# Peptides against a protein of PDB entry 6DSZ, part 342

Target 1, 361 residues: chain A of PDB entry 6DSZ
Amino acid sequence: NYVVTAQKPTAVNGCVTGHFTSAEDLNLLIAKNTRLEIYVVTAEGLRPVKEVGMYGKIAVMELFRPKGESKDLLFILTAKYNACILEYKQSGESIDIITRAHGNVQDRIGRPSETGIIGIIDPECRMIGLRLYDGLFKVIPLDRDNKELKAFNIRLEELHVIDVKFLYGCQAPTICFVYQDPQGRHVKTYEVSLREKEFNKGPWKQENVEAEASMVIAVPEPFGGAIIIGQESITYHNGDKYLAIAPPIIKQSTIVCHNRVDPNGSRYLLGDMEGRLFMLLLEKEEQMDGTVTLKDLRVELLGETSIAECLTYLDNGVVFVGSRLGDSQLVKLNVDSNEQGSYVVAMETFTNLGPIVDMCV

## One batch from the design tools (peptide; made by RFdiffusion4, then SolubleMPNN)

Design b2_p29_6_s4 (from b2_p29_6, 9 letters changed)
Fold by OpenDDE base, seed 3:
Structure b2_p29_6_s4 (fold): chain B 361 residues (1-361), chain A 29 residues (1-29)
Amino acid sequence: as target 1 above (361 residues)
Amino acid sequence: SLPNIFAPLEVSEEEFLEKLVEALKKEAA
């Protein structure tokens, strides 16, 4: 009896860091096709806690903390449009992953978007937003007692959304998105009315952004607003302030992923298609009235890693580089550069055996 | 012995990140 040990998937297609197991534990969660791996970050390294099989390829994986929760909850959406909210529960040595809520969010009518599934959570945990189909924005209200994830659609006039995020510091849930029309790429904002189930006019828009603008980063307070990343430029906009940079170093390869380092959004990691790791810096200016404004944007090269599908800063200058195409890595940032001018050292490498299609038997 | 990847920084994480940013700024200048 050859027990064909079904090789577990090794290609990473998502990663998140937060406090999922407890309020005190720092966790790394890794999506590998249908598999979720949960680690605790310890002084000794990554301690595996649990593996969870999902009923489909994980397409969205986001941690969020509703008001009054002591730890983060996990939102997962599969490529088959199965949505769930998961909670980690430990009772002594017994570890359970509890489904707090679930639902299928598939529509009978709609064109699946070419840029794939986008799932976002409002920073105030009022709703989940989903771009699944062209010309539709799906909203899942976040109600504490609702075991059934009920969704509704709002029509988007903008048929070709590239990326979308919820903004921080907004009285109403507000999305910021890059879209393409025959005139080029643009950034727009909408307020989302849960009550009326419609979009209201958002606080700002920016027409005619860079033609290859591909990512939106929502910036926390005190800065607020968003960063728009293109092929040649990085732009900040918050409605009152606009700032763009075009650092020559980013023209060499497309930035494909990002991760916020600081809770205040002063520093971000950026990864490109060549495996270059950058630090994006938001320089603050304190005004005489005590307001904090963005003074400048900077991009600095840290070094080279595996080609990141996802990045997450852990702790102690350690970054997890989740790779789909290559080996995933734990890398350490150093204050002193090496002989090659790199601030990055690979500390651990996780061999990628390629995309194992989990045959759901 | 592989250096303990998650060995505590000798300084706070914020001070470490500040020093890193200062180093990056000096090299780019």
Scores: peptide ipSAE 0.530, ipTM 0.895, DockQ to the pose 0.899
Fold by OpenDDE base, seed 5:
Structure b2_p29_6_s4 (fold): chain B 361 residues (1-361), chain A 29 residues (1-29)
Amino acid sequence: as target 1 above (361 residues)
Amino acid sequence: SLPNIFAPLEVSEEEFLEKLVEALKKEAA
């Protein structure tokens, strides 16, 4: 009996970068269906550290650092609504991935949202937010001593949430989301009360955004607020400042993923459905009082890659392009363009053998 | 051998990103 070793999944459906193995290590974590791959980014390349099998397809994978943790923890949600918080522990040569907390967050009643599972973490690590079902926002309070992930639902009046993020710099956990109603797409904010288990009015809203507004990027301080990405436009709003651009170059293909390059949120990578890689630039203006405001937004074409499902900036101008439809890549950004005007060079390619058809035996 | 992808930049990461942004802005002008 040749045990045909089931071909390992190669299609990437998520990636994150952070300090998971230690405070000092830079890690790349890659989700490939049920498989989590953990790498250390080294001067010699990507060093594989651990592979972890998950009990279901990874739907959400986010790194977060609670107050007084030395390294990041990993939140995973599966497509079967199994949630866990994972910690990396090394003791000499022994590597273990410890489940700090787990739970099933499935509701008995609810319409699964057509735009799929969204999972977000409050930047201050007060809670995890989940959009799993239409008209519901699930909250998992983050408590250090709780091994059981307990969740509660808050009702959303907005039934058709497109994307949602937690905002930075908010006294209370605050979500920003794009939603659709019969009048079009809109952006709204809510504060999340853990005490009352309800939404309070958020700091701002923007009615009648672009009809194809699809993504929210929460912008760190000093800018704060959010970027809203559409098919034709990119908008910024923070309650006080509004700015919109409509660069013709983004109309050619839908932007499908993004990643923040720098901690201050001045630069982002954007990937579209044609495999074009862009840099989104937030130009700052320093006011006389020392406040930093957004002056302008720019979108610049870097070059072409595999069609990204996810992007993550690593280090030294290296970007991981996680692809579901094509080969994943490590690409290097260059200051000087090539003869084709591209600032991108493919350095390593990871062959995608296509979707593993789970033959349900 | 492919050049070491993760070879240190000759400049800081911030200086590299600044130079890249400056290059991009010049081509768009």
Scores: peptide ipSAE 0.514, ipTM 0.890, DockQ to the pose 0.885
Fold by OpenDDE base, seed 4:
Structure b2_p29_6_s4 (fold): chain B 361 residues (1-361), chain A 29 residues (1-29)
Amino acid sequence: as target 1 above (361 residues)
Amino acid sequence: SLPNIFAPLEVSEEEFLEKLVEALKKEAA
C-alpha cells in the first residue's frame, strides 16, 4: 500500500485575522481545503503555531468575540455542513484547540445555492447566519453555555441571494443582502427575530441596483450601513444616505474580495480577478451635532498581487494575499510608490502547487 | 535573512495609513 502522502493543500480558500491565541497576539488563520493553519504575526514574520485538520473542506471561517470572552473564538462551517466553535487554549507548551460547540446544520430538503455557502456573524454576537439553500436563511443562536449548535430556518422570499452580511449598530440583528429576481438585482434588509424566528422589515431597501452587484460590506459605526460592490459601481447606503461612484478603473476586472483595514471602516482593501489591489476610502464629514456622515467614496489603485481569494490587513502595512489560483503573498504597502507607480511590494510568496484533484481512479 | 517583513513602522499605523491615503489622493489629482 503506497500511502501516497497527499501533499498538503496549498491553495488558500479563506483567511481571517484577529486575536485567537490570546488577547494580545495578532493571528493570521488560513484555510487550505481541510486544513487550518494558525500563525502569530510577529516582528520577525508569521510564526506557525498549529495546524489543524478539519473533518471536511472549510467553507466558512470567521472570528468573533462574544461578550465577556477575553479573546476571539473561531466559527468554522465545512462543506458537509459541520459547524463548530473553536477556542485556542495553551497550558505551558501544550496547545489545544477546544471545541466549545458543534453541530450539523444540513437540511434534508433544499437546493444548495449556486453562489455557495455564506456564513456571517452578528457584530454583537447574538447569532450566526447561514445561507446554505435557496429560499432559506439559517440562524444559529449564540449562547455561551450551549455545546450543541442548534439552528432554525427562516424562509426568504428572495430565492437568489448573491451576498449577505449583518449590519452594525442595529438594536436587533439585521441582515443586508443583494438578491436577484427577474427584474434585476436589489438590496434589502431584514431584522432577525430570535424570539419569533422570523424576519421583520429592515430599516431600508434599494431596488434596481447595478445588474452585477455581487458583494455586501457591512460598515461599522460611526458610518453604519453597507457598501454594495458591482462591476461598474460602488454604492454606499445606510437608510439616510445614498452615495454611488463608478470609477472607470474597476470596470476592467471584477472585484472578488475585500477586507476592512481599520475598525472605523474608513478604509478597505479590494482585490479583483486580475490581481489588482485597491484601497476603498470612506471620507468622513463631521456634522455640527458631532455625528459622522459619509462625505465621499474613493477607490485608489495600490498595485498588483496574486489573484486574491481573500485579503487581510495584518500590521505595519503588511497584507496577506490568500490566493486559490496563484501563489499566496505577504505584501508590504508603502507610502511612496515605486518607479511603476505601485504602492505594493511582495515580501514573501507561498507556492501554490494547485488543487489536490482527488482523481477517483 | 528575509528583511523583517513586520519591522515596526517608524510612525504609528494610523499615521502610516493617513500618509498612504494622502499619497494616493495626490497621485489621482
Scores: peptide ipSAE 0.529, ipTM 0.889, DockQ to the pose 0.830
Fold by OpenDDE base, seed 2:
Structure b2_p29_6_s4 (fold): chain B 361 residues (1-361), chain A 29 residues (1-29)
Amino acid sequence: as target 1 above (361 residues)
Amino acid sequence: SLPNIFAPLEVSEEEFLEKLVEALKKEAA
């Protein structure tokens, strides 16, 4: 009887950073199929704190801090539509992951979207939004006392949503999404009414964006609005300001992931299918009235890494590159380029052993 | 010894990122 010790999954399918273990700790959370790994970022490196087995593949993993919480809570959605909100609790040496709320959000009727599960959280923590099925937007209201995650659906007229985010600085929860119709790809916004359980008209729309527009980045205040990433272009829109760039360098490979560096949304990391790491820059213009507007967008090549499934800026110029196809990495950004013109140095590499073939022997 | 990957920057994170952006802008020019 060879006890094949089932090798732990090594392919990364999601990562987030925040303050999950305490208000002061900087954490890296890594999703590896059904496994959640929790690290503390320390001066000495990544300190492992806990590993958690989930009852399914992690499809969504987001940190959020409701008003009056001292630390972040973790929202997880599995590929089997099990949703939970998790809290980290330590009592001496005892480390517990507490389920604050849970629920199954599967619908009996619906076509699962071909672009997979999208989960988003309102920046003001009013709701969670889920795109699980074509023509439906699922809403989970966030209530502190609710141990059971109850959801409702709002019908979307737009059947083919590519990506969706909640916008910042909106009085009502507002989504911005890229969708495809027979005329091409478009950007639209909707306000989400929790009371009426319907969409209201959002603040803006942009018809006929780039045909390969694939990602929405919600931009914090003072800029607000969204960035739309395509194959050939990067577009900013906030209702009043529109700006597009078409840097030739992004046309070489599809951008597949992003992460915000600055709290104010002035810098982002972008990763492409060739493992190129870029910095997206929002150049500010201060108006005479003290308003901050977007002057320009820039994309600059930092260097090459493993092909990122997910990126997260940690601290001190260190980036975690979560890879599904290659080895995950801790990389350091440097102000001085190396002999190859790269601003990126791999500091640690985490071997990806590929798909665990469950050889049932 | 693995280099202290998370050794504090000699400057603030903002100043580091500003210097990086300035370097990137000079190379692209």
Scores: peptide ipSAE 0.539, ipTM 0.898, DockQ to the pose 0.838; fails the geometry check

Design b2_p29_7_s1 (from b2_p29_7, 12 letters changed)
Fold by OpenDDE base, seed 4:
Structure b2_p29_7_s1 (fold): chain B 361 residues (1-361), chain A 29 residues (1-29)
Amino acid sequence: as target 1 above (361 residues)
Amino acid sequence: SLVEEALKSLEKDDEKAKALDKKAEEALK
C-alpha cells in the first residue's frame, strides 16, 4: 500500500485579505489548487487557523460582507463550477467552516472563455457576477436566507470580455468591462437589472482603449469609476473625468495582478510578469464644494518579488505575494529605499514545490 | 522569527505607515 502522501499544494493561485474569522481578526486566505489556507495576521506573523479541502480547483475566491453580517463571508467558485458561500464559526476550540449557500453554476451550452473564469461581487452585496462563457454574464442574486445559489444568465453582445468588475457608488449594480471586437479593445458599462434579468445602459463607455488593455480596477468612493491597465498605459475613467498615463517602466513587462492598499482606493499594488512590484498612486484634489476628484496618477517601482499570481496588502506595509511559478513571499514595504533603490524586503519565503498535477486515475 | 521581529516593529510604527502615506503624498508633489 503505497500511501502516496499527496504533497500539499504549494503553488498559489489566489489570495484575499479580510475579516473572515471575526470582525476584529485580519485574515489572509490563500488558495492553493483545491486547498484553502486560513491565517490570522498577527504581530508575530501569519498564524495558521485552518486548512480546508475544496471539491475542485479554486477558480474564484472573494470575501464580502453583506449588510448586517459582523464578519466577511467567503465566496468560492471551483473550476468545475461549484459555487459556495462559506462562513467561519468558532465555538471555543471547535472551528467549523460552514456552507451558508451552495450551487452548481455550470451551463450545458456555452464556450468556456479563453481568459478563464472571472468572478466578481457587487460592493453592496446585491449579487455575484460570473463570466464563465463567451457572450454570457451569469448573475447569482445574494439572498441571506437562500441556501441554494440560483443563477441566471444575461446575454452579452460583447463576446470577448477580457476583464470585468462591479463599480462602486452605483444605485444599481453596474459592471465595467474591457472587451475586444474587430475594431480593438473597448470599455463599457452596464447596469444589471435583477428584476428584468437584463442589462441596461451603463453610465459611461470608452471606445478604442489600448490594444492590450487587460485589467479593470473598480475604484471606491470618493473617486469612483475604474482604472484600466494596459501594456503601455494606465487610464482612469469615472464618466466625468478621464486621465491617462503611459509610464515607460510598465512597457518592460505586462502587469498581471493588482491589489488595493487603501479602502478609499488611493493606492494600489501592481505586479508584472518579471516580479516587479509597483505602487499606483491616485492623487486627490479636493474641490471647493467638498467633492474629491482624481488630480493625477503615478506609478512607482517599489522593488522586485517572486512573480505574483496574486497580491494582497495586509497591514503596516506588509504584503503577501502569492506566486504560482515561484516561491510565495511575505514582504515588507519600507519607507526608505535600500542602496539599490528597492523599498521591498522579503520577510518570509514559502517554497513552491511545483504544480500538483491532479492525475485523475 | 524575522517575521515576528519585523511585525513587532510595525506595531510601534504607526508613524511609518503615516510616513509611507506622507512619502506617497510627497512623491505626488
Scores: peptide ipSAE 0.093, ipTM 0.604, DockQ to the pose 0.063
Fold by OpenDDE base, seed 2:
Structure b2_p29_7_s1 (fold): chain B 361 residues (1-361), chain A 29 residues (1-29)
Amino acid sequence: as target 1 above (361 residues)
Amino acid sequence: SLVEEALKSLEKDDEKAKALDKKAEEALK
């Protein structure tokens, strides 16, 4: 009787960084199918703290800090539409992951979107937004006392949403999304009314963006607005300012993931389908009135890594490269390039054993 | 270069940073 010990999943399908274990700890959280791994980022590298089995494949994993929480909470949505909000609690050596709230957000009627599940959190923690089905935007209001995650749907006129984010600095929760219609791809914004359970007109829109526009990055204040990433172009828009670049280097491979480096959104990491790692730079211009505007966008090649499914900037130029197709890596960004012009050095490699074949024995 | 200036601004002069840099240097050997 060979007890085939089920190999632990090694392919990474999501990662997030924040302060989950404490207010002071910098954590890396890694989703590997149904498994959540929690690390503390130390001087010696990644220290494992806890592993958690989830009741389904993790589809969304986001850290957020509601007003009056000392540390981040974790939102998880599974591929089976089980939603939960998790809290880390330590009491001496006892480590517990507490479910603060849970619910199932599956609809009885709806076409699951071909681009998969999108989950986003309002920067002011007013709501969670979910794109699960075509023509629907699901809202989960965030309430501290709510142990049951209740959701409602708002109808989207735009049936083919490619990506969606909440914007920063908005009086009402405001989404920005790329969508496709018969005329091409477009960017639109909507305000989300929790009271009326409807969309109001957002602050801006941009019709006829690049045909392969695939990603939305919400930019924090002082810039505000959003970055739209395509196959050939990167564009910024905030309602007042528009700027586009078309660096030839990004045409070679599709950008598939991003992560913010600076809290103010001045720098982002970008990963493409060839494992190239880029830095996107937002150059600021300070106006005479003290306002900060975007002067320029730049993209710089840092080097090559494993093909990233997700990227997470940790600290001190250290980046976690979560890979589904290859080995995940902990890499250092060096100030000086090597002989090949790369700024990337692999510090640790985490072997990916490939897909878990569920051997039905 | 712009990238070098950007990368230089990520470096911290703390003991955690120094230990990570040392670990990166050891991984190159």
Scores: peptide ipSAE 0.314, ipTM 0.774, DockQ to the pose 0.828
Fold by OpenDDE base, seed 5:
Structure b2_p29_7_s1 (fold): chain B 361 residues (1-361), chain A 29 residues (1-29)
Amino acid sequence: as target 1 above (361 residues)
Amino acid sequence: SLVEEALKSLEKDDEKAKALDKKAEEALK
């Protein structure tokens, strides 16, 4: 019996940055199928801290900090609808990953959505939202004392949701989503009532967005609102301000992932299907009353990387490029371009050995 | 350029930044 040591998965299917190990540590968390890798971002690069085996493929991985937590908690949802909230604990050299809460959020009835599992967390940590099935939005209320993740469904009239996020700066938890109907793609908002377990009318909507609108980015205050990314256009809307750009450069390949650089949402990284890395810039205008409004949007090409499944900004112009199709990379954004006009330098490459073909011999 | 200004504002003058920059320089060799 040759125990073929099953090679560890190398394809990255998710990554997130935050303060998981401590309030002071900057962590990179990487999802590789059923494995979670936890790193500390050091001066020398990525230091491995812990690897965690999950009971299924990781489908959602999000960091969040409830009020009165000193460090981030980790929400994980698996492709088998096992949900958990994890906490890092260290006591001397002993490292434990504590399950604060868990549950299975699978429904007995529902069509799994063709666009896959979407998991989002309210910025004020009031709830987790899940788009698992067509015509349903699942809500997990966040309660500190509850070890069981209880969920309920709210019916969506919009059967074909493309992407969804929670908005920032909303008195009630508010979702913004792109959906498709026979007339095209649209953006809508709903307030989520935990009390009534229903949707209320959201602050705004935008009918007839770009036909290939595929992603929603929730923008923090002071801007608020959302960015909608399409094949040909990038649009901003916050209920009061609308702005659209159609930079020719994004037409060449579909934007597939994004990550916020600044806490205030002034800059984002965008990755396309060809491995091009862009910066999206939100130009501010300060009004006489001290309010900040969006003046303009710009998209600038930074360079090329591996085809990103996920992007995460670390610090000091360092970006982790999580790749499913190619090698993952740690890249530096340089101030000065090279001779080819690229601002991107690969610092480290993580070999992707591709799908483990389980040849059952 | 707007890009260069944006990228310059990401740079930090700390020990962590300097070590990451050194690692980037070593990867170019």
Scores: peptide ipSAE 0.315, ipTM 0.774, DockQ to the pose 0.809
Fold by OpenDDE base, seed 3:
Structure b2_p29_7_s1 (fold): chain B 361 residues (1-361), chain A 29 residues (1-29)
Amino acid sequence: as target 1 above (361 residues)
Amino acid sequence: SLVEEALKSLEKDDEKAKALDKKAEEALK
């Protein structure tokens, strides 16, 4: 009797940090193919709480907190287009992951986008946006009483969307996206009308961004706007202010992931294809009228890690480096550099045994 | 440096921080 101990997936394809188990607990959630791992971040490190099997590979995993929820909810979309909103409930020693809402968001007609599935949540929790197919933006309205995730499509004129995010501080849900056309890559914004099920003109656009512009970061207030990350440049735009930097250090390897450190968007972690970890810094300028504007952008090398598929800042300079190609790591950012000029120390390494082929059981 | 100033602001002077720092020191041994 060969007990084929089904090896658990070890390659990380997503990670998020938030308050999922309680309002007070800091959680790390890790997506490993079809598996969700839930940890509590403790003084002693990562304490495992629950593991959840999903009906398909996790393609999107986002925490969000609707107005009047005490803790975060989890949105998951699978590669098979199964969407769900999950809640953690604990009753004494019993731990349940409750599905608050679910739905299948697959369309019968559409070309799956080459850049894969993108799922985003409006910061005010008005809707979920999905880029699943070229020329379509799917909207899931967030309604508390709705157990069925109903979606509708809005036609995008821009067929080749590279990345998309919801902006902060917008009266209506507003997306910012990088797209490619025959003239190059561009940034555009649209307001999303839930009522009319259409796009309205957004607050700003930027034509002819860097040819390799690949990521959009929505920046919280007080800055607002977005950061566009390319291969050679990092650009900030909020409709009123434009600022671009081209630090030579980022040209050496393509930035592939990012994570916000500060709730106000003053700092971000960036990871590249060589496993270099950077900090992106937004310097504030306070105007005499009390308006906060972006003074400057800076990129600083922190050190080297495993090649990140995803990054998430935990607390106290601790970062989880989720790796698909290498070992995942829990790293500490130190104030003092080592002899090599690195501020990064590996605290814990999680061995990656390689891609477990989905044994469809 | 700008990095050092940025990193210093992430440090917490709490028991959780001290325990994490101790774990980091133990991982270097």
Scores: peptide ipSAE 0.306, ipTM 0.764, DockQ to the pose 0.829

